# Designs tried in a protein design run: peptides against a protein of PDB entry 5TUV. Part 96

Target 1, 107 residues: chain A of PDB entry 5TUV
Amino acid sequence: KEVIDRLRYLKAEIEDLELKERELDQQKLWLQQSIKNVMDDSINNRFSYVTHEDICNCFNGDTLLAIQAPSGTQLEVPIPEMGQNGQKKYQINLKSHSGPIHVLLIN
Target 2, 107 residues: chain B of PDB entry 5TUV
Amino acid sequence: AQECQNLEVERQRRLERIKQKQSQLQELILQQIAFKNLVQRNRHAEQQASRPPPPNSVIHLPFIIVNTSKKTVIDCSISNDKFEYLFNFDNTFEIHDDIEVLKRMGM

## One batch from the design tools (peptide; made by RFdiffusion4, then SolubleMPNN)

Design b2_p18_1_s2 (from b2_p18_1, 11 letters changed)
Fold by OpenDDE base, seed 2:
Structure b2_p18_1_s2 (fold): chain B 107 residues (1-107), chain C 107 residues (1-107), chain A 18 residues (1-18)
Amino acid sequence: as target 1 above (107 residues)
Amino acid sequence: as target 2 above (107 residues)
Amino acid sequence: EEEEKLKKLLEEHLKELE
């Protein structure tokens, strides 16, 4: 009886958890769409930027490059491999399909 | 007994997934808040200055930040239409997305 | 409508962060 009761309890709880999980999934999708809508708004888009000062305040001591690219731009950072000179290759490959890429040297 | 154990494992698995999804959702919410705060800040700043910032003085979202040692040599190959970029570094680098930057900014 | 839904969602989850 105890085992049977436990089984029933667990099954019921799992069912509730399934509902909660689905709810969270839907909330995520909805929020993602909301974020997209907010960012695509003309007014918000106009003001969706950071300054050089902002970046400098977040990072210091290194060379900082800001790469602005359209959404959907392909970013590839290959695993460093040995180059022809026996040196590891550190690369970033960017390919945009919808617009130009802009690079800024921050410091 | 075995069935009970199986269901308990399943229960725990679902609980963990739910916890992870809750965390991810919270992060998305925080990102949205940060973005809205950024927009508000910039709107206020431009109102106070009575002009928009110079176009080359700001980094529009979406963007990434690449930081590397000042000793790092960076080579960049650009396509004629600026749709494709190849960066070569002679040393390691770090990449940070705009979301992380906004977090560091305290938005 | 979306704004209202967002506010509610934010409120619900922000409380959990506290």
Scores: peptide ipSAE 0.084, ipTM 0.872, DockQ to the pose 0.011
Fold by OpenDDE base, seed 3:
Structure b2_p18_1_s2 (fold): chain B 107 residues (1-107), chain C 107 residues (1-107), chain A 18 residues (1-18)
Amino acid sequence: as target 1 above (107 residues)
Amino acid sequence: as target 2 above (107 residues)
Amino acid sequence: EEEEKLKKLLEEHLKELE
């Protein structure tokens, strides 16, 4: 029947899709490792920076803080909650475990 | 048949996951390209200048950018070892990662 | 070897982006 044929086709296609998904997963994993290797390279690391001008060209009109923190630094941005004084709290919490955090005022 | 319908749903679900994974992989590729372009740019710039930029004139990766109104009052509490930072804002702010910055830079 | 593999992978996916 048409239904049986459709079932067979769908099952075969799903199997192909599973293979494709696994391929993508492997590619992602490989690429992530490659990215780490590239970023950890001493030469690349030496030149892995942006300038104040770069940042200013990306943003305008507001106060810009650049926060440089080591990889793995914990970033917490709590959902704004009402403070004790009735004012909403807007907060950023940073915790580094591997090095100091550096903050720059861009503008 | 119900079985066909179930498999169709599963097929569609897998297709969507694959599409998402493809998109994510493409983003990683673009990130890698952007990073390599950044490094190349900086290497060339330093070669032309025959000197590295001043240490406080650049922002080393990884970093984040905090964008808030000029009227926003920012309070920062820093630990003695500079491993922990607490930022308090009296108004809303936006956070942008270095990846987004590189994208905006056209890297 | 890794560099060549990466290059090939990047080229393949860049073509898909176009």
Scores: peptide ipSAE 0.078, ipTM 0.872, DockQ to the pose 0.010
Fold by OpenDDE base, seed 5:
Structure b2_p18_1_s2 (fold): chain B 107 residues (1-107), chain C 107 residues (1-107), chain A 18 residues (1-18)
Amino acid sequence: as target 1 above (107 residues)
Amino acid sequence: as target 2 above (107 residues)
Amino acid sequence: EEEEKLKKLLEEHLKELE
């Protein structure tokens, strides 16, 4: 009797959790679409930028490269491996499918 | 008893997933707010300056920031169409997305 | 309409962050 009651309680709770999870999934999907719409807006797109000053204020003491690439650009950062010369390879590979990539030296 | 235990494990699993999804959703919300604030800032700035910023002084979203030591030697191979970039570094580097930059900017 | 929905969603989740 006690076990049966516990089972019923747990099943009911799990069902409620399933509903909550689905709700969150829908909210995420909706928000993602909203974000896309907002960013694609002509006015917002016009002002969707940061300045060199902004970047410099966020980072200091290093060489800074800003890489502006279209959404969906493939970014690959291979695990550093020993090269033929015995040096580790530190690489970034970028592949864009929607437009050119632009690189700016900030610092 | 075993069934109760199984359901309790499932319950806990679902709770953790929900927590993760809630966190992810909150992050998306914050990103959207940051973007909105960025746009607003830039609009006001351009109004005050009565001119848009110089083209080469801004970095349009989406972008990434690569920071490395000032001593790091960077080699870049670029395709003719600028759709493919290969960066070689002789030392370690860090990559930061535009979202992180906006966070650091306090947007 | 979407803006209002977003606002409500934001309000709900921002409260949870506080």
Scores: peptide ipSAE 0.083, ipTM 0.873, DockQ to the pose 0.011
Fold by OpenDDE base, seed 1:
Structure b2_p18_1_s2 (fold): chain B 107 residues (1-107), chain C 107 residues (1-107), chain A 18 residues (1-18)
Amino acid sequence: as target 1 above (107 residues)
Amino acid sequence: as target 2 above (107 residues)
Amino acid sequence: EEEEKLKKLLEEHLKELE
């Protein structure tokens, strides 16, 4: 009797959890679409930037490069390998398909 | 008894998935809030200055920040159309995305 | 409408962060 009652309880709880999970999935999908819409808005897009000061305040003491590239730009950071001179190669490869890439030296 | 155990395992599995999805959703929410705050800040700043910032003084989203030592030598190869970039560093570097920058800015 | 829905969703989840 106790086992039967426990089984019924667990099944009911799992059903509730299934509903909750579906709700979260829908919320995520909706939010992602909302984020896209907000970012694509002309007004928001116009003001979607940071300043040199902002970056300098976030990072200190080193060389800072800002690389602005369109959404969907391919970013590759290969695993460092030995070069021809025995020097490890540290590389960043960027390939944009929708527009130019801009690079700014911050400091 | 075995059936109860199986359902309890399933229950726990679902609870963990829900927890993970909740965390991911919260992160997206925070990102959205940060973006909106950024837009509001910039809009207000430009209103006060009565002018937009110079084009090369700001970094438009999306972007990444590359941080490396001041001693690091950086070579950049760029395509004619600026769609492809190859960066070579003689030492290690760090990459930070725009989301992290906004967090550090306190947005 | 979308903005209002977002606001409500944000409020719900921000409470959970507290």
Scores: peptide ipSAE 0.080, ipTM 0.873, DockQ to the pose 0.011

Design b2_p18_1_s3 (from b2_p18_1, 11 letters changed)
Fold by OpenDDE base, seed 2:
Structure b2_p18_1_s3 (fold): chain B 107 residues (1-107), chain C 107 residues (1-107), chain A 18 residues (1-18)
Amino acid sequence: as target 1 above (107 residues)
Amino acid sequence: as target 2 above (107 residues)
Amino acid sequence: EEEEKLKELLEKHLEELE
């Protein structure tokens, strides 16, 4: 009886958890769509930027490059491999399909 | 007994997934808030200045920040249409997305 | 409608963050 009761309890709880998980999934999808809508808004898009000062306040001491590219731009950072000179290759590959890429040197 | 154990494992698995999804959702919410705060800040700033910032003085979202030593030599190959970029570094670098930047900005 | 739903969602989850 105890085992049977435990089984029933567990099954019921799992069912509740399934509902909660589905709810979270739906909330995520909805929020993602909301974010997209907000970002695509003309007014918000106009003001969706950071300044050089903002970046400098977040980072210091190193060379900082800001790379602005359209959404959907492909970013590839290959695993460093030995180059022809016996030096590891550190690379960033960017491919945009919808617009130009803009690069700014921050410092 | 075995069935009970199986359900216990399943229960725990679902609980962990729910916890993870909840955390991810919270992060998305925070990102949305940060974005809205950014937009609001910029709107206010431009109102006070009575002009938009110079176009080359700001980094529009989406963007990434590349951080590397000032000793790092950076080579960049650009396509004629500026849709493709190849960056070569002679040393390691870090990449930070705009979301992380907004977090560091305290948005 | 979306804005109001967002507010509700934000409030719900922000409370959980505290």
Scores: peptide ipSAE 0.097, ipTM 0.876, DockQ to the pose 0.011
Fold by OpenDDE base, seed 1:
Structure b2_p18_1_s3 (fold): chain B 107 residues (1-107), chain C 107 residues (1-107), chain A 18 residues (1-18)
Amino acid sequence: as target 1 above (107 residues)
Amino acid sequence: as target 2 above (107 residues)
Amino acid sequence: EEEEKLKELLEKHLEELE
């Protein structure tokens, strides 16, 4: 009797959890679409930037490069390998398909 | 008894998935809030200044920040159309995305 | 409508973060 009652309880709870999970999935999908819409809005896009001061306030003491590239740009950071001179190669490879890449030296 | 155990395992599995999905959704929400706050800040600032910032004084989203030592030598090879960039560093570097920057800015 | 829905969703989940 106790086992049967526990089984019924668990089945009911799992059903409720299934509903909750579906709700979260729908919310995520909706939010992702909303984010896209907000970012693609002309007004928001116009003001979607940070300043040199903003960056300097976030990072101190080193050389800072800002690389602005269109969405979908491929970013590759190869695992450091030994170069011809025995020096490890530290590289960043960027490839854009939709527009130019801009680089700014912050400090 | 075995059936109860199986359902309890399933229950726990679903609870963990729900927890993960909740966390991911919360992160997206925070990102959206940060972006909206950024836009509002910039809009207000430009209204006060009665002019947009100079084009090379701001970094438009999406972007990344590369942080490296002041002693690091950076070489950049760029394609004619500026669609492809190859950065070479003689030392290690760190990369930070725009989302992290907005967080550090307190947006 | 979308903005209102977003606000509601944000409020709901922000409360859960507290």
Scores: peptide ipSAE 0.084, ipTM 0.876, DockQ to the pose 0.011
Fold by OpenDDE base, seed 5:
Structure b2_p18_1_s3 (fold): chain B 107 residues (1-107), chain C 107 residues (1-107), chain A 18 residues (1-18)
Amino acid sequence: as target 1 above (107 residues)
Amino acid sequence: as target 2 above (107 residues)
Amino acid sequence: EEEEKLKELLEKHLEELE
């Protein structure tokens, strides 16, 4: 009897959690679309930038490269492996499908 | 008894997923707020300066920042169409996305 | 309409963050 009641309670709670999870999924999807719409807006797009000063204020003491690439650009950072010369390879591979990539040296 | 235990495990699993989704949604919200604040800042800045920033002084979203030592040697191979970039470093580097930059900027 | 919905969603979740 108690076990049956516990089962019913748990099932009801799980059902409630399922509803909550679906709600969150819908909210995420909606928000993602909203973000896209906001970023695609002509005015927002015009002002969607940071300055060299902004970057310099965020980072110090190192060489900084800013890589501006279109959305969807493929970024690959291979696991460092030993090269033919016995040195580890540190690489970044970028492949854009929607437009050119622009690189700026900040520091 | 076993069924109750199974449901309790499932309940816990769902709770964890919900928690993760809530966190992800909150992050997206914060990103959107940061973007909005960035746009607003830039609009006001350009109004005060009565001119847009020089083209080479800004980094348009989306972008990434590569941070490496000043001693790091960087080689870059670029395709003719600038759609493909291959960076070679003789030392380690860090990559930061635009989202992180906006966070560091306090947007 | 979308903006209003966003505002509501933001307010809801921001309150949860505080």
Scores: peptide ipSAE 0.087, ipTM 0.876, DockQ to the pose 0.011
Fold by OpenDDE base, seed 3:
Structure b2_p18_1_s3 (fold): chain B 107 residues (1-107), chain C 107 residues (1-107), chain A 18 residues (1-18)
Amino acid sequence: as target 1 above (107 residues)
Amino acid sequence: as target 2 above (107 residues)
Amino acid sequence: EEEEKLKELLEKHLEELE
């Protein structure tokens, strides 16, 4: 019957999709490792920076802070809550475990 | 049939997951390309200048950009080892990662 | 080897993006 044929087709397609999904997962994992290898390369690391001009070209009109921190640095941005004085608190918490944090005022 | 309908739903769900994974993989690829382009740009620039940029003139990856109004008052508390930072803002702010910056730079 | 594999992967997916 048509229903049986449709069921068979759907099952076969789902199996194919499972294979595709696994392939994508493998590719992602491989690419992530490749990215790490590239970024950890001494030459690439030496030249892995942007300039103040680069940042200014991306943003304008407001105060810009650049926060350079080692990979793995913990970034916490609490949901704004009402403070004791009735003012909402806007906060950023940074905790590094592998090196110092450096802050630059861009403009 | 109900079984066909169930499999159709599953098929659609898998297709959506695959689509999402494809998109994520594409983003990673673009990030890798952008990073390589950045490194290449900087290498070329330093070759032309015959010197590296001043240490405080560049922002090394990884970094984040905090964007807030010029009127925003920012208070920063820093630990002695500079491993912990607490930023307090009297108004809202935006955070942008280095990946987004590279995208905006057209890398 | 890794570089070549990356290049191939990038090329394949870039073509799909276009």
Scores: peptide ipSAE 0.093, ipTM 0.877, DockQ to the pose 0.010

Design b2_p18_1_s4 (from b2_p18_1, 10 letters changed)
Fold by OpenDDE base, seed 1:
Structure b2_p18_1_s4 (fold): chain B 107 residues (1-107), chain C 107 residues (1-107), chain A 18 residues (1-18)
Amino acid sequence: as target 1 above (107 residues)
Amino acid sequence: as target 2 above (107 residues)
Amino acid sequence: EEEEELKKKLEEHLKELE
């Protein structure tokens, strides 16, 4: 008797959770579309930048490079390997498909 | 009894997925808010200055920040069309995305 | 119109998270 009641309860709860999960999935889709629309807006795009001061305030003491690349640019950071001189190679590979990449030295 | 146990496991699995999805949605919302705040800040700043910032003084989204020691030697190889970049470092570096920068800025 | 609808959905979600 108790087991049967527990089974019924659990099944009903799982159904409710399924509905909740579907709701969250839908919300994510809507939010993602909203973000895209906001970022693609001409006015927002015009003002979607940070300054050198902003970056300097976030990071102190080291060399800072800012790399601006179009959305969808491929970023690869290979695992460091030994080079010809026995020195480890530290690399960043960027491949853009939609436009040029711009690099700025911040400090 | 075994069926109850199976359903309880399923219930727990679904609860965890829901929790993860909720967290992901919260993060996306915060990112959106930060972006909107950035746009508002810049719009206001340009209105007060009565001019846009110089082109090379700002970093447009999307971007990444590379942080490395001042002693690090950086070499950059660029393709003819500037669509491919290869950065070589003689030492370790850190990469930060624009989302993290906005967080550090307090947006 | 679509943007406004999306905005409303976002607001609803924010309320739920509060």
Scores: peptide ipSAE 0.041, ipTM 0.860, DockQ to the pose 0.010
Fold by OpenDDE base, seed 3:
Structure b2_p18_1_s4 (fold): chain B 107 residues (1-107), chain C 107 residues (1-107), chain A 18 residues (1-18)
Amino acid sequence: as target 1 above (107 residues)
Amino acid sequence: as target 2 above (107 residues)
Amino acid sequence: EEEEELKKKLEEHLKELE
């Protein structure tokens, strides 16, 4: 009896959770579209930048490269592997399809 | 009993997914707020300065920040059209996206 | 129109998270 009641309760709860999950999925979709609309706005796009000072305030002590790449740019960071000379290879591969990539040395 | 246990496992799995989705939604909202705040800041700053910043003094979104030791040797190969970049490092590096930067900026 | 609707939904979601 208790097991049957528990089963019924669990099934009902799972159904409610499914509804909640679908609601969240829909909300995510709307939020993503909203973000795109905001970012694609001409005025917002004009002012969508950070300064060197902003970056320097976020990081310190090391070499900082800022890589400005268009949306959709492919970023590949291979797992470090041993090179032919016995040194591990640390690489970043960038491939843009919509525009040039710009690199700035911050410090 | 076994069916009950199976449903409890499923329930827990769904709860975790919902929690993750809620967190993701919150992050998206925060990202949008941060972006709007950034735009507002920049608009205000340019109004006060009565001019836009020099093109090379700012980093337009989207971008990434590469952080590595000052001792790290960086080799960069660039395609003629600047659509493809290959960075080689002789040591480890960190990559941070623009979203993280905005967070660190307190936007 | 779509933007306003999206904005409203976002605002509603924000209120729910508060």
Scores: peptide ipSAE 0.036, ipTM 0.858, DockQ to the pose 0.010
Fold by OpenDDE base, seed 4:
Structure b2_p18_1_s4 (fold): chain B 107 residues (1-107), chain C 107 residues (1-107), chain A 18 residues (1-18)
Amino acid sequence: as target 1 above (107 residues)
Amino acid sequence: as target 2 above (107 residues)
Amino acid sequence: EEEEELKKKLEEHLKELE
């Protein structure tokens, strides 16, 4: 009886957890849509930027590249491997589908 | 019973997923708050300056920051398509998204 | 505005679940 009762309890709890998980999934979708709407707003979009100073304050004195690309741009960073010259390849591949990519050097 | 053990494992798995999803939602909320704060800051700053910042002085979202040593040689080329960019580095680099930047800014 | 209400509701739900 004890084992049976435990099984029933666990099954009921799992069912409740499934409901909670679905609720969280729905909330995520709602929030994501809300975020999109906020970011797509013309006024918010106009002011959705950081300054050169902002970036400099966040990072030390390294070479900094700011790459601004449209949403949906594909970013690929291949695993470093030996190139034809025997040097490891460190590269970034960007593929934009909706607009230009802008690069700013910050130093 | 083996069935009881299996259900307990499943229960724990579901609890962990729920916890992860809760954390993800909290992160999204914080990101949205940071974005709103950024917009508010910029609006206020432009009002005080009575003009927008110069176009090349700001980085519009979405963006990424690439940081590398000052000694790193960076080559940028457009390949195959006008929207495809290839960055080659002769050394390691780090990539940071705009979300991380906003966090570092304290937004 | 809609965002604020949605966010508030979400925060309330998250608080309840924890």
Scores: peptide ipSAE 0.079, ipTM 0.865, DockQ to the pose 0.010; fails the geometry check
Fold by OpenDDE base, seed 5:
Structure b2_p18_1_s4 (fold): chain B 107 residues (1-107), chain C 107 residues (1-107), chain A 18 residues (1-18)
Amino acid sequence: as target 1 above (107 residues)
Amino acid sequence: as target 2 above (107 residues)
Amino acid sequence: EEEEELKKKLEEHLKELE
């Protein structure tokens, strides 16, 4: 009897958790759409930038490349492997499908 | 007894997923706030300057920052497909997204 | 064309940092 009651309780709790999880999923989708809408707004888009100064303040001492690429651009960073010459390969592969990629050197 | 144990495991699993989703949602909210703050800052700055920033002085979202040593040799190859870029480095590098940059900026 | 020009400028700038 006690075990049966525990089972019923757990099942009910799990059902409640399922509802909560679905709610969170919906909230995420809504927020993602909201973010997209805000960013796509003409005024917001006009001012959606950072300056070289901003970047320099965030990072120091290194070479900085800013790569501006359209949303949806594929970024691949292969695991470093030994090349034919015995040197490790450090690579970034970018593939854009919706527009050009722009590269800026900072610092 | 075994069924009860299985349900308890499932309960815990769901609780962890919910916690993760809650955290992800919070991050999205913070990202949205940061973006809005960025836009507001830039609008105000341009109003004060009475001019937009020079085109080459700003980085439009979305972007990524590649950080590497000053000693790192960087080779950039553009494929026949103008939308494909291949970067080769002779040493390690770090990649930071625009979201992280906004966080570092305190937006 | 524009991308090639940008590449050239980037390479030039990178050389200056060396």
Scores: peptide ipSAE 0.017, ipTM 0.840, DockQ to the pose 0.027; fails the geometry check

